# Ledger of designs, part 10: peptides against a protein of PDB entry 7BBL

Target 1, 86 residues: chain A of PDB entry 7BBL
Amino acid sequence: IAQESLESQEQRARAALRERYLRSLLAMVGHQVSFTLHEGVRVAAHFGATDLDVANFYVSQLQTPIGVQAEALLRCSDIISYTFKP

## One batch from the design tools (peptide)

Design b1_p14_1_s4 (made by RFdiffusion4, then SolubleMPNN; from b1_p14_1, 5 letters changed)
Fold by OpenDDE base, seed 1:
Structure b1_p14_1_s4 (fold): chain B 86 residues (1-86), chain A 14 residues (1-14)
Amino acid sequence: as target 1 above (86 residues)
Amino acid sequence: SAALEAFLAGLAAA
């Protein structure tokens, strides 16, 4: 059985992840998103915008352990994962 | 970008 090259497999994997990511961005517009950050920190915020080439999230009403920040920037390096209700 | 790829890879691994 012919096997797809490793490079081709990796390309498809990246494309699939990219598509799912982009769809999630569209779905989270206007919704509160729960972000899991490093060191077990979790915050919630309303999605505002993001850069398409770098997963930096511009959010509003960021709920942190020490209070609410009206507007904030969550860098991709800060984020482990996120979840929300479409 | 490398940053985005790393981020997406991390999401899949989380």
Scores: peptide ipSAE 0.425, ipTM 0.841, DockQ to the pose 0.057
Fold by OpenDDE base, seed 5:
Order: sequence, then structure tokens, then C-alpha cells
Structure b1_p14_1_s4 (fold): chain B 86 residues (1-86), chain A 14 residues (1-14)
Amino acid sequence: as target 1 above (86 residues)
Amino acid sequence: SAALEAFLAGLAAA
């Protein structure tokens, strides 16, 4: 029987992850999101927007351990995970 | 991009 190439399998996997990610973005619009950053730092902020090619998050009312930023940019390299209530 | 793919892979593994 025919077997799908490894390259094709990887492409489908990437597409599936991208779809799930995009759906989560739609669900978090206008909501407060909890971000887990490196070194055990956790912050909360309202989602604004992201870049299409890089997961940089433009957020508002960012609550950090040292204060609140009205507007901020969270780079994908800073983020380990995020959670929110739909 | 490679950065985005790495990010998405990390989220899935978390």
C-alpha cells in the first residue's frame, strides 16, 4: 500500500498546529490572557493582536510583578504558554 | 517562519 512521505506528514502536522493556534486567537479576542514566561514569571493582559508570520502578541493592561503597562509587546521567544477563559 | 513553528511546537508540548 502507498505510504505518505515523511515530508508530507510533517506538512500536515504543521497545518494542524497552525489551525488550532488560529482558533485560539479568535477565542481570546477581547479577553484577559494569562501568559507563562521564562524564569517562572507569569503575567496577565488583554489580547489585542498578533503578527501573521511571527507570534508576537500586542496586548493591553499588562500586569507584571513590578507594575502595569497600558500597552506592550510580548515576543514569541518570551512566551512558554498561555491560558484564558473563553 | 522557523520561529513561529518552534513556538507552536512548544505550545503543543506544554
Scores: peptide ipSAE 0.424, ipTM 0.841, DockQ to the pose 0.055
Fold by OpenDDE base, seed 2:
Structure b1_p14_1_s4 (fold): chain B 86 residues (1-86), chain A 14 residues (1-14)
Amino acid sequence: as target 1 above (86 residues)
Amino acid sequence: SAALEAFLAGLAAA
């Protein structure tokens, strides 16, 4: 029975992930976002901007364990996950 | 971007 190729399935999966990601970016505008970073570090910040080809997050009011940074850059390699209340 | 795809894959796994 004919079925979608593996490559096509993977393409759809990537597209779906990207769509969900982009929607989350839109939804987080104006909200504090909680980021889970490596080594169990959790920070909170307000979303500012991001590069859409590389998930670098430009944020403000970054609350870290040792203080608050008014402006900061979180690289995609820093981030494990994030959550926020829409 | 490979970096972005890896990032998104990580988010999906979390």
Scores: peptide ipSAE 0.428, ipTM 0.842, DockQ to the pose 0.056
Fold by OpenDDE base, seed 4:
Structure b1_p14_1_s4 (fold): chain B 86 residues (1-86), chain A 14 residues (1-14)
Amino acid sequence: as target 1 above (86 residues)
Amino acid sequence: SAALEAFLAGLAAA
């Protein structure tokens, strides 16, 4: 049986994740996004920009447990998940 | 990048 290689399957999976991610970036523009960070910390911010090669989120009006930061950088290593209303 | 791939692999977006 002609079967797709494991490497090819993994490549398609990565591509699908990337597409979903990019679509979410487009959808979150102009919206407040809730980010779940490590240690149970949750913050909310408005999406500004991101790097294409590293999921660094440049955000504004970051609401943290200790106050609001006008501008901030959320590194991919900081973020566990995010949610927003399109 | 590897960092991005790791991020995407673990990412939950709702």
Scores: peptide ipSAE 0.423, ipTM 0.840, DockQ to the pose 0.057

Design b1_p14_2 (made by RFdiffusion4)
Fold by OpenDDE base, seed 4:
Structure b1_p14_2 (fold): chain B 86 residues (1-86), chain A 14 residues (1-14)
Amino acid sequence: as target 1 above (86 residues)
Amino acid sequence: SLEEELSALLAEWK
């Protein structure tokens, strides 16, 4: 029985993860998202948009330990992970 | 970082 190569399997896995990421972006629109930054810093903000090529997150109502910003730009390089409730 | 992981993941995105 012919089997899919390991490379092909990995390619499908990557494609699935890409789709998962993109769907998560769609799902978080209009919701408050919790972002985990470096050094254990966590912030919450409403997702607005993302600039995939520049790797930026455009958010609003950013809650930080020192205050709230109406609008802010989060660089993906500063983000470790994010979570939200659909 | 998320950027590093996404960059690698999206490298094949077309």
Scores: peptide ipSAE 0.166, ipTM 0.726, DockQ to the pose 0.059
Fold by OpenDDE base, seed 5:
Structure b1_p14_2 (fold): chain B 86 residues (1-86), chain A 14 residues (1-14)
Amino acid sequence: as target 1 above (86 residues)
Amino acid sequence: SLEEELSALLAEWK
C-alpha cells in the first residue's frame, strides 16, 4: 500500500494551517479582535491590515488598560494569540 | 510567540 511520506504529511499540515490563518485574516477584517500580549495583557481592536511578510497588525480603536488608541501597530512579536467572533 | 509560529508557517509560502 502506497503511503504518504513524512515530508509530504508535514507539508500538507503546514499548508492547511497557512490556509486557515489567511482565511482568518479575511474573516476578521473590520471586526473587533481580542489580542493576548506578553505578561497576560489583553487588548481589543478592530483589525485593519497586516504585512504578511513580517505579520505586523495594523488596527484601530485599540483598547488598552490605560485608554483607547485610535490607530496602532501591533508587532507580531508582541502578540501571543488572538481570537474573534466571525 | 505568534511571530515565531507564523514565520515558520509562512517560510515555505514565501
Scores: peptide ipSAE 0.167, ipTM 0.725, DockQ to the pose 0.061
Fold by OpenDDE base, seed 1:
Structure b1_p14_2 (fold): chain B 86 residues (1-86), chain A 14 residues (1-14)
Amino acid sequence: as target 1 above (86 residues)
Amino acid sequence: SLEEELSALLAEWK
C-alpha cells in the first residue's frame, strides 16, 4: 500500500499555513489588529499593507503604551503573534 | 517570532 511520506505531509502542512496567512492578510485589511510583542507589550493598529519578502506591516492608528501614531511600520521580527476580528 | 515563522513558511513559496 502506497503511503504519503512524512516529507510530503509536512509540505502540505506548510502550504496550508501559507495559504491561511495570506488569507488572513486579506481579511484584516482595514480592521484593527492586536499585536503581541516581546516583553508582554501589546499594541493595536489598523492593517494597511505588507511586503512579503521583508515582512513589514504598514499600519495606521497604532496604539502603543506611550501614544498613538497615525501611521507606522511594524517589523515582524518584533512581533510574536497577532489576532483580529474580521 | 512571527518573522521566523513566516520566513520558514515563505521560503519555499518565494
Scores: peptide ipSAE 0.167, ipTM 0.726, DockQ to the pose 0.062
Fold by OpenDDE base, seed 2:
Structure b1_p14_2 (fold): chain B 86 residues (1-86), chain A 14 residues (1-14)
Amino acid sequence: as target 1 above (86 residues)
Amino acid sequence: SLEEELSALLAEWK
């Protein structure tokens, strides 16, 4: 049988990861998400929305080491990773 | 950072 080119395989892999990311955004709606920021700082918040162009995460009830913010903007550049339970 | 990783993945979308 014919084999896919390396380029085609990589394209599919990237597409799969993009889809996974988008689905995760849908799945985190209504759930508390844990974000890991720089310097090992960890915060928790409820997901609101995201802007793909500006790469911002709009969240609510942001729990930080120094307090809680009702509404907040997290710059994607400040985020290392995030986790949540669907 | 997440932004760096996502930028690479979303490069084909932008």
Scores: peptide ipSAE 0.164, ipTM 0.722, DockQ to the pose 0.059

Design b1_p14_2_s1 (made by RFdiffusion4, then SolubleMPNN; from b1_p14_2, 5 letters changed)
Fold by OpenDDE base, seed 4:
Structure b1_p14_2_s1 (fold): chain B 86 residues (1-86), chain A 14 residues (1-14)
Amino acid sequence: as target 1 above (86 residues)
Amino acid sequence: SLEDELRAILATWT
């Protein structure tokens, strides 16, 4: 029986992860999201939009340890993880 | 909208 190559398997895995990521973004719309940033910093904000190519998060009502920012841009490189309740 | 764009993209991944 012919088996799929390792490269093909990895490609499918990457595609699956990408799909999962995009689905999370879709589900995130209209919800408050908790972001974990570097150095143990955690913030919460309402998800507004994202530019999929650069992976920047455009958020509102960003709750930070030093105050609330009405609108902000979170760079993907600054984000370790995020969570939200659908 | 973002939702529409994401939905369109997802359609190509499934």
Scores: peptide ipSAE 0.017, ipTM 0.462, DockQ to the pose 0.091
Fold by OpenDDE base, seed 1:
Structure b1_p14_2_s1 (fold): chain B 86 residues (1-86), chain A 14 residues (1-14)
Amino acid sequence: as target 1 above (86 residues)
Amino acid sequence: SLEDELRAILATWT
């Protein structure tokens, strides 16, 4: 009887997380998203677009602790988590 | 559009 290897199980798990991530991007288009960054920094911005390969978020009306920026680029590597209301 | 592009990418994962 064939049994799935641990490696195969991990691949499926990563694929599932990847799909969930991409679907979240679709769901957040045009919505305000709250981002949790490092050092306890929290920002909110309207999601506009993303470059999946470069791992950048193109956002508008970025609300930061030091003010609002009309347009901004957020690096995914700086983001710990995010939440939004579809 | 971004949505169409992302949807196309997702097609490879579903």
Scores: peptide ipSAE 0.017, ipTM 0.462, DockQ to the pose 0.093
Fold by OpenDDE base, seed 3:
Order: structure tokens, then sequence, then C-alpha cells
Structure b1_p14_2_s1 (fold): chain B 86 residues (1-86), chain A 14 residues (1-14)
């Protein structure tokens, strides 16, 4: 009986996570998203686009503790998590 | 657009 190697299993797992991430981006288009940043900071913004190469988030109507910014760029490295209503 | 590009990518995975 042929057994799949551990390396192949891990490769499939990584691919599945990547697909899930991409699907979340598709579902996010045109919706308001809540982002959790470092130091407990939470912001909300409308999702516009993302840079797949650099993993930047281009958003509009960014609600921050000090006011609303019409257009903004969020770096993926600054984001801990995000939630939205599909 | 982003949506079109992502849809194209996902089509190769499903």
Amino acid sequence: as target 1 above (86 residues)
Amino acid sequence: SLEDELRAILATWT
C-alpha cells in the first residue's frame, strides 16, 4: 500500500490554507472589515484591493481612534487578524 | 481587477 510522504502531506496542508486565504479576500471585496492591529488597536475600513506580491491592503473610510481617513494602506505585517460579514 | 485575478487563480485549485 502506497503511503504519502510527510512532506507531501505538509505541502497539501499549506496549499489548502493558501486557498482559504484567497477565498476570504474574494468574499471581502466591497465589505467593511474590522482589523485587529498591535497593542490592542482595532480599526474598521472598506476593503478595496490587495497587493498579492507585497500583501498590502488598500482600504477606504478607515475608522481610527483619532478620526476617519478617506484612503489608507495597511501592511499585512501590521495586521494580527480581521473579521467581516460576507 | 482583484476579484477577477483571484477568481482565475482559484479556478486552478478547484
Scores: peptide ipSAE 0.016, ipTM 0.459, DockQ to the pose 0.087
Fold by OpenDDE base, seed 5:
Structure b1_p14_2_s1 (fold): chain B 86 residues (1-86), chain A 14 residues (1-14)
Amino acid sequence: as target 1 above (86 residues)
Amino acid sequence: SLEDELRAILATWT
């Protein structure tokens, strides 16, 4: 019985994660998203656009602990996780 | 739009 190589298994896993990620971005468009940042900081913002290569998040109405930022850029390195209601 | 681009990309994988 032919068995899938380790490399093929890893490629399949990466492909599945990438698809799920892209689908989440698609569902996120125009919605308010809750972002968890470093050191327990949580913010909410409306999703606008993303750079798929670098995964920069361009958002609007960013609610921060110190006030609202009309337009903002969140880098992947700043984001631990995000949630939203489809 | 972002939606269109993402949809097009996903269509090639599924």
Scores: peptide ipSAE 0.017, ipTM 0.457, DockQ to the pose 0.087

Design b1_p14_2_s2 (made by RFdiffusion4, then SolubleMPNN; from b1_p14_2 with S7R E12R K14T)
Fold by OpenDDE base, seed 3:
Structure b1_p14_2_s2 (fold): chain B 86 residues (1-86), chain A 14 residues (1-14)
Amino acid sequence: as target 1 above (86 residues)
Amino acid sequence: SLEEELRALLARWT
């Protein structure tokens, strides 16, 4: 029987990770998300929307070390990871 | 684009 090539396996793995990422964005709607940023900074905010082409995060009630911002923009390049409870 | 990929995913789900 024919076996799938390594390149084909890697392509499927990348596609699966991409789909999981996109589904996580949909699951964030209406939830508070914890973002881990650079230099050990962690913030929490309610998800509003994303600019999917640029991957900017538009959030509300952003809790930062120096206070709370009613509305804010987080760039994808500033985010190391995020967690939330769907 | 990411937007087009998301739209395609939604089309399969809904």
Scores: peptide ipSAE 0.025, ipTM 0.512, DockQ to the pose 0.170
Fold by OpenDDE base, seed 5:
Structure b1_p14_2_s2 (fold): chain B 86 residues (1-86), chain A 14 residues (1-14)
Amino acid sequence: as target 1 above (86 residues)
Amino acid sequence: SLEEELRALLARWT
């Protein structure tokens, strides 16, 4: 059995992560999510929807260190990671 | 695009 090239392995790894990401988006709907943003900022918000074109996260009840925002937009580029309980 | 990828993913679930 021929060994898969490093590039191919990396591609598969990226694809796997991408699939996991997409699955998480589906599972996230209707749940409160904890987002880790740049500079160690952590916020929690209820996931509403995402703009699949630019991957913007439309959330509600965004809890930030300086207060709560009823509605907010989180840009994908601002998000380092997120966690939630399905 | 993210949308196309998501659609493709969903297609595997059906």
Scores: peptide ipSAE 0.023, ipTM 0.515, DockQ to the pose 0.165
Fold by OpenDDE base, seed 4:
Structure b1_p14_2_s2 (fold): chain B 86 residues (1-86), chain A 14 residues (1-14)
Amino acid sequence: as target 1 above (86 residues)
Amino acid sequence: SLEEELRALLARWT
């Protein structure tokens, strides 16, 4: 039987992860998301939209350690991880 | 692009 090459397997794995990421973006619409940023900073905000080309996160009611921001932009490069309840 | 990929994903999702 034919055996898929390692490179092909890796390509499929990357594609699967990419799809999972994109699905998560769709799933977070209208939900409050908890973002983990660098230096142990954690914030919560309602997801608004993304700049898909740059992967920026446009959020509202951003709860930060020093207060709440009505609207804010989170750069993808600043985000380590995020969680939310569907 | 992410937009293009998302569009394709939506087509499969709906």
Scores: peptide ipSAE 0.025, ipTM 0.516, DockQ to the pose 0.172
Fold by OpenDDE base, seed 1:
Structure b1_p14_2_s2 (fold): chain B 86 residues (1-86), chain A 14 residues (1-14)
Amino acid sequence: as target 1 above (86 residues)
Amino acid sequence: SLEEELRALLARWT
């Protein structure tokens, strides 16, 4: 049996992370999510939907350091990480 | 695309 190349191993690792990400999006529906943004900014919001091709997050009750926004759009590029309880 | 990947995931999951 031929050994798997390093490139193939890295491909599988990336695929695994991608699958976990997609599963997390499914699990986020209807839950409050805490987002870590750039420059130490942290916000919390209820997840509504995503624009999957653009990777935008449509959220409600966005709690920011300067107040609460009823509805908002978060760009994936602005997000460093997120946590939630499924 | 992300949508296609999600669709494929759902096909396996359901």
Scores: peptide ipSAE 0.025, ipTM 0.514, DockQ to the pose 0.168

Design b1_p14_2_s3 (made by RFdiffusion4, then SolubleMPNN; from b1_p14_2, 5 letters changed)
Fold by OpenDDE base, seed 2:
Structure b1_p14_2_s3 (fold): chain B 86 residues (1-86), chain A 14 residues (1-14)
Amino acid sequence: as target 1 above (86 residues)
Amino acid sequence: SLEDELRALLARYT
């Protein structure tokens, strides 16, 4: 039986993760998202847009421990995880 | 729109 190369398997795995990520972004449109950041910081914000190339989240009504920010930019590198109700 | 862009990107994986 022909076996897919390891490189091909890894490529498919990466593609699957990318697809799931993109689908989550699509589902985030118009919803409030809860973000888990480093140092135990958790924030919530309404999804506005993303810069897929730079990996940034443009959000509104960002609820932080020190108050609400009308508009903000969240860098993916600062985000550990996020959850929302699609 | 962002949605259109995302849909277009998703087309690469479906």
Scores: peptide ipSAE 0.181, ipTM 0.784, DockQ to the pose 0.090
Fold by OpenDDE base, seed 3:
Structure b1_p14_2_s3 (fold): chain B 86 residues (1-86), chain A 14 residues (1-14)
Amino acid sequence: as target 1 above (86 residues)
Amino acid sequence: SLEDELRALLARYT
């Protein structure tokens, strides 16, 4: 019985994670998203667009600890996780 | 649009 190589298994796993990520972006369109940033900072904003190459988030009505920002850019490297209600 | 681009990318995994 021919068995799939370890590298091939890892490739399939990476592809599955990439697909899940892309589907989450599609589901975020038109919704408010909660972002967890470093040092326990949490913000909420309406999803506007994303840079598919670098995965940066372009959002509106960003609720921060010190006020609301009409439009903002959240770099992927600043984001630990995000949640939203589809 | 963003949605169209995302759908096109997803086609590579389906």
Scores: peptide ipSAE 0.231, ipTM 0.813, DockQ to the pose 0.089
Fold by OpenDDE base, seed 4:
Structure b1_p14_2_s3 (fold): chain B 86 residues (1-86), chain A 14 residues (1-14)
Amino acid sequence: as target 1 above (86 residues)
Amino acid sequence: SLEDELRALLARYT
C-alpha cells in the first residue's frame, strides 16, 4: 500500500479549506454578513464583491460601533471570522 | 460577475 506523504496530506487539507472558503463566498452573495474583527469588534454589512484574488471584501451598509458606512472595504487580513444566514 | 469569477476560482478545486 502506497502511503500518502505528510506533505501531500497537508496539500489536500489546504485545498479542501480553500474550496470551503470559496463556497462560503458564493453563498454569502446578496446577504448581510456579520464580521468579527480584531479586539472583539463586530460589524455587519451586505456583501458586495471581492477583488480577483479574494484579498478584500467590498461591502455596503457597514454597521460599526460608531455608525453606518454606505460603502466600505474590509481587508481579509483584518477579519477573524464571519457568519451569515443563507 | 462576482459569482462567475468565484465559480471559476472554485473550479480549480473540484
Scores: peptide ipSAE 0.219, ipTM 0.803, DockQ to the pose 0.095
Fold by OpenDDE base, seed 5:
Structure b1_p14_2_s3 (fold): chain B 86 residues (1-86), chain A 14 residues (1-14)
Amino acid sequence: as target 1 above (86 residues)
Amino acid sequence: SLEDELRALLARYT
């Protein structure tokens, strides 16, 4: 049986992750999302929009440890992970 | 809309 090349396997893996990522963004629209940031900081916010290329998250009602921000921008580099209930 | 754009992008993987 012909074996898939390592490069092809890696390509498929990246494609699968990208698809899952995009699906998660679609599911996030209009929902509150919990973000885990650096230094153990956890925040919750309503998802508004994203820059798909840069992965900037435009959110509203950002609940932080020191208060609520009506609108905020979360950069990809700020975010470790996120979770939400579809 | 954002949803339409995301759906269009997803079409590349389905």
Scores: peptide ipSAE 0.200, ipTM 0.795, DockQ to the pose 0.089

Design b1_p14_2_s4 (made by RFdiffusion4, then SolubleMPNN; from b1_p14_2, 4 letters changed)
Fold by OpenDDE base, seed 1:
Structure b1_p14_2_s4 (fold): chain B 86 residues (1-86), chain A 14 residues (1-14)
Amino acid sequence: as target 1 above (86 residues)
Amino acid sequence: SLEEELRALLATYT
């Protein structure tokens, strides 16, 4: 019986996660997204675009605890999770 | 457009 290697399994798993990520980006286009950041900080912003290579989020109307930024850049490394209504 | 780019990328997974 030919068994798939652990490396191959991990590659498929990463690919599946990447696909899911891309589908989520597609679904959130034009929508407000709620982001959970570190230290319990939560922000909301309208999704504009991403740098797909680095996974930076270019957003508008960023609502932060201290105010609203018309346009902003959110780094992927700052984001723990996000939710939105398709 | 971003949507088109995303769709193109997604196509590589199917």
Scores: peptide ipSAE 0.384, ipTM 0.872, DockQ to the pose 0.088
Fold by OpenDDE base, seed 3:
Structure b1_p14_2_s4 (fold): chain B 86 residues (1-86), chain A 14 residues (1-14)
Amino acid sequence: as target 1 above (86 residues)
Amino acid sequence: SLEEELRALLATYT
Protein backbone atom coordinates (compact mmCIF):
# COMPACT_ATOMS: atom_id res chain seq x y z
CA ILE B 1 0.00 0.00 0.00
CA ALA B 2 1.09 3.56 -0.66
CA GLN B 3 2.36 5.45 2.38
CA GLU B 4 3.43 9.03 2.97
CA SER B 5 7.20 9.38 3.31
CA LEU B 6 8.80 10.39 6.61
CA GLU B 7 10.03 13.57 4.95
CA SER B 8 6.50 14.48 3.92
CA GLN B 9 5.19 13.82 7.43
CA GLU B 10 7.83 16.09 8.93
CA GLN B 11 6.99 18.79 6.40
CA ARG B 12 3.33 18.71 7.41
CA ALA B 13 4.27 18.87 11.09
CA ARG B 14 6.44 21.95 10.55
CA ALA B 15 3.68 23.61 8.54
CA ALA B 16 1.17 22.96 11.32
CA LEU B 17 3.45 24.56 13.92
CA ARG B 18 4.03 27.59 11.70
CA GLU B 19 0.30 28.05 11.21
CA ARG B 20 -0.33 27.85 14.97
CA TYR B 21 2.37 30.44 15.60
CA LEU B 22 0.92 32.86 13.05
CA ARG B 23 -2.56 32.47 14.52
CA SER B 24 -1.23 33.27 17.99
CA LEU B 25 0.37 36.47 16.70
CA LEU B 26 -2.88 37.54 15.11
CA ALA B 27 -4.75 36.81 18.35
CA MET B 28 -2.42 38.87 20.54
CA VAL B 29 -2.56 42.05 18.43
CA GLY B 30 -3.56 44.92 20.70
CA HIS B 31 -3.43 42.83 23.87
CA GLN B 32 -1.15 42.78 26.88
CA VAL B 33 1.19 39.79 26.79
CA SER B 34 3.18 38.19 29.58
CA PHE B 35 6.67 37.11 28.50
CA THR B 36 8.93 34.69 30.30
CA LEU B 37 12.60 35.42 29.71
CA HIS B 38 15.80 33.73 30.87
CA GLU B 39 16.76 33.44 34.54
CA GLY B 40 13.12 33.42 35.58
CA VAL B 41 12.51 37.03 34.55
CA ARG B 42 8.92 37.81 33.64
CA VAL B 43 7.68 40.98 31.97
CA ALA B 44 4.36 42.24 30.65
CA ALA B 45 3.76 44.51 27.66
CA HIS B 46 1.22 45.48 25.05
CA PHE B 47 1.88 43.77 21.74
CA GLY B 48 2.51 46.14 18.84
CA ALA B 49 4.06 44.24 15.97
CA THR B 50 6.62 41.66 14.94
CA ASP B 51 9.33 41.50 12.32
CA LEU B 52 8.37 38.35 10.44
CA ASP B 53 11.83 38.01 8.91
CA VAL B 54 13.85 38.41 12.12
CA ALA B 55 11.09 37.47 14.58
CA ASN B 56 11.50 40.53 16.79
CA PHE B 57 8.66 41.72 19.03
CA TYR B 58 7.89 45.43 19.17
CA VAL B 59 5.98 46.22 22.36
CA SER B 60 4.78 49.17 24.44
CA GLN B 61 4.35 49.79 28.18
CA LEU B 62 6.91 47.14 29.07
CA GLN B 63 6.78 46.37 32.79
CA THR B 64 10.18 45.21 34.04
CA PRO B 65 11.54 44.48 37.54
CA ILE B 66 13.12 47.94 37.68
CA GLY B 67 10.54 50.07 35.91
CA VAL B 68 8.34 50.68 32.89
CA GLN B 69 9.58 51.39 29.36
CA ALA B 70 7.25 53.19 26.98
CA GLU B 71 8.49 51.20 24.01
CA ALA B 72 10.88 48.29 23.65
CA LEU B 73 12.21 45.59 21.38
CA LEU B 74 12.26 41.96 22.49
CA ARG B 75 14.32 39.50 20.49
CA CYS B 76 12.73 36.13 19.83
CA SER B 77 15.90 34.43 21.06
CA ASP B 78 15.40 36.03 24.50
CA ILE B 79 11.83 34.79 24.87
CA ILE B 80 11.17 31.37 26.37
CA SER B 81 7.37 31.58 26.30
CA TYR B 82 4.42 33.96 26.37
CA THR B 83 0.78 33.97 27.47
CA PHE B 84 -2.15 36.31 26.91
CA LYS B 85 -5.92 36.60 27.10
CA PRO B 86 -7.34 36.59 23.56
CA SER A 1 -0.45 46.42 8.37
CA LEU A 2 0.72 43.46 10.43
CA GLU A 3 -2.81 42.14 10.68
CA GLU A 4 -3.26 42.24 6.91
CA GLU A 5 0.08 40.54 6.35
CA LEU A 6 -0.74 37.82 8.87
CA ARG A 7 -4.12 37.20 7.25
CA ALA A 8 -2.47 36.89 3.85
CA LEU A 9 0.07 34.39 5.16
CA LEU A 10 -2.61 32.35 6.93
CA ALA A 11 -4.58 32.14 3.69
CA THR A 12 -1.82 29.94 2.28
CA TYR A 13 -2.55 27.34 4.97
CA THR A 14 -6.34 27.19 4.57
Scores: peptide ipSAE 0.377, ipTM 0.871, DockQ to the pose 0.088
Fold by OpenDDE base, seed 2:
Structure b1_p14_2_s4 (fold): chain B 86 residues (1-86), chain A 14 residues (1-14)
Amino acid sequence: as target 1 above (86 residues)
Amino acid sequence: SLEEELRALLATYT
């Protein structure tokens, strides 16, 4: 039987995840997003923009346990997951 | 805009 190489399969998998990520960003535009960070910290913020190269999230009205931050930068590496209503 | 950029990137996956 004909079968793709392991590398090809992995490439497709990575591409699928990347596409899903990009679609989520598109859906985030103009919406508030809830982020789950490390140590059980959860925050909510309005999505502003993203640095696609560095994978940073530029958000506004960041609600944290200690208050609201007007403007903030969230590193992708600090984010475990996020959810929002498109 | 970000949307336009995202759409352009997504087009590469179709």
Scores: peptide ipSAE 0.408, ipTM 0.879, DockQ to the pose 0.086
Fold by OpenDDE base, seed 4:
Structure b1_p14_2_s4 (fold): chain B 86 residues (1-86), chain A 14 residues (1-14)
Amino acid sequence: as target 1 above (86 residues)
Amino acid sequence: SLEEELRALLATYT
């Protein structure tokens, strides 16, 4: 039986990760999300939109240790992980 | 809408 090339396997792996990412974004719509940022900083905000190409997160009611921002932009590079209740 | 955009993108993975 012909085996899938390593390149094809990597392609599928990347596709799977991208799909999972997109599904998470879809699930986040309209929900409050907890974001883990660098240096152990955790914030919560309502998910509004995202720039899918750059992966910028446009959020509202961003709760930070130093205050609340009505609207904010979180760069993908600043986000380590996120969680939310479906 | 974002939802529609996401759904459209997801459709390409099925």
Scores: peptide ipSAE 0.381, ipTM 0.871, DockQ to the pose 0.089

## One batch from the design tools (peptide)

Design b1_p15_1_s3 (made by RFdiffusion4, then SolubleMPNN; from b1_p15_1, 5 letters changed)
Fold by OpenDDE base, seed 4:
Structure b1_p15_1_s3 (fold): chain B 86 residues (1-86), chain A 15 residues (1-15)
Amino acid sequence: as target 1 above (86 residues)
Amino acid sequence: IAELEARLRAILAQW
């Protein structure tokens, strides 16, 4: 029985996680998402799209502690986590 | 807090 190499197993695991992440993004389209940012700041917005190369989130109706923005760009590096109802 | 508010303002200022 040929054992899959550790490197091959890691590559397969990364591919599976990437697929799950992408499916999660697709599931968020058009839904309101709650984002947790640094320093305990939380915002909510309607999810539009992502730039997968630059890891940007394009959102609408962004509710922030300082006001509501109709359209906004969130950088992935500013986001700790997010949650939504599918 | 102030640094994050500044970052948020910078994001919002793009629009």
Scores: peptide ipSAE 0.044, ipTM 0.575, DockQ to the pose 0.033
Fold by OpenDDE base, seed 3:
Structure b1_p15_1_s3 (fold): chain B 86 residues (1-86), chain A 15 residues (1-15)
Amino acid sequence: as target 1 above (86 residues)
Amino acid sequence: IAELEARLRAILAQW
């Protein structure tokens, strides 16, 4: 029985996490998403699309503490986590 | 709070 190497196991784990992430992006389309930003700030917006290479989130009706923005771009680096109901 | 507002302004300034 050929045992899978540690490197092969890690590669498979990374691939599985990447696939799960991409599937989550597809599931967000057309839904309101709650984003947790730095310093405990939470915003809500309707998810439009992502630029997978640049890791930007294109959103609409962004609810912020200072008002609602009709359209906005959220950088992945500004986002700690997100949640939504599919 | 001030840093957060700066980040929000940076996000919104692109539009």
Scores: peptide ipSAE 0.043, ipTM 0.577, DockQ to the pose 0.033
Fold by OpenDDE base, seed 5:
Parts: sequence; structure tokens; C-alpha cells
Structure b1_p15_1_s3 (fold): chain B 86 residues (1-86), chain A 15 residues (1-15)
Amino acid sequence: as target 1 above (86 residues)
Amino acid sequence: IAELEARLRAILAQW
């Protein structure tokens, strides 16, 4: 029985996590999403899309503590977590 | 609060 190498197991685990993440993004399209940012900041916006490398989130109706922005760009690195209702 | 507002403005300014 060929034991799968540790590296191969890690590769499969990374691929599975990436697939789950991408499916989450697809499910998010058109929905209002609550984003948790650093320092306990929470914003809500309608999710539009991400760029090819998933570095940026294109959103609309971004509700912030200082007002609403019709269209905005959120960096993935600024986001701690998000939640939405499918 | 001021630092948060500055960060939000920076996020919006790049769009």
C-alpha cells in the first residue's frame, strides 16, 4: 500500500480549503455580507466580485461608521472574517 | 476612532 507522502496530504488539504473558499465567494455574490475588520470594526456591504488573485473584494453599498459608500474596494488582508446568509 | 477613520478613507481612496 503506497502511503501518501506528508507533502501530498498537505497539498490535498490546501486544495480542499481553496475550493471551499472559492465556493464561499460564489455563494456570497449579490448578498449582503458583514465583514469584521481589525480593531473590532464591522462593516456591511453587498458582495460583487473578487479579482483574479482574490486580493480585493469589490463591494457595493458599503456601510461604514462614517457613512455609506456606493461602490468600494476592500483588501482581503484587511478582513479578519465575514458572515452572510445564503 | 480617528485612526479607524483614516484607514477607511485610505481603503476608499484606492477605489
Scores: peptide ipSAE 0.037, ipTM 0.561, DockQ to the pose 0.032
Fold by OpenDDE base, seed 2:
Formats: C-alpha cells, structure tokens, sequence
Structure b1_p15_1_s3 (fold): chain B 86 residues (1-86), chain A 15 residues (1-15)
C-alpha cells in the first residue's frame, strides 16, 4: 500500500480546513454575526460577503459602541473571533 | 474608553 507522503497529507488537511471555512462563510450569509475585535470591542452585523483575496468582510447594520453603520468593511486582521447562529 | 473609540474609528475610517 503506497503510503501518501506527509506533505500530501498536510496539503489535504489544509484543503479540508479551507473548505470548512468557506462553507462557514456561506452559512453566515444574511445572518447576524457577533465579532470580537481588539481591546475587547464587540460588534454585531449582518454578514453580506467576503473578499477572499484581501480577507475583508462586507457587513450591514454594524452595531458598534459609538453607533450603527448601515454598511461597513471589516478587515480579517481586525477580528479576533466571531460567532453566529446558522 | 477614548483609545477604544479611536481604534474603532480607525477601523471604520478605512471605509
């Protein structure tokens, strides 16, 4: 039995994680997502889309401590974690 | 609080 190389196994693992991530993004569409940002900032917004190249999150009705924005762009690098109900 | 608001404004100012 030809054992798959360790590098090939790692490549499959990365591909599986990416697929799960992409499926999660699709599941977020149209739902309210709670984002945890740096310094304990928490915001909630409706997820619209993501820019996979720049890792941007396009959101609507962004609820922030300083007000609500109808539309906004969140950088993935600004986000520590997020949660949503599918 | 002021620093937190400044960071949030900086995040939102890119839009």
Amino acid sequence: as target 1 above (86 residues)
Amino acid sequence: IAELEARLRAILAQW
Scores: peptide ipSAE 0.037, ipTM 0.579, DockQ to the pose 0.029

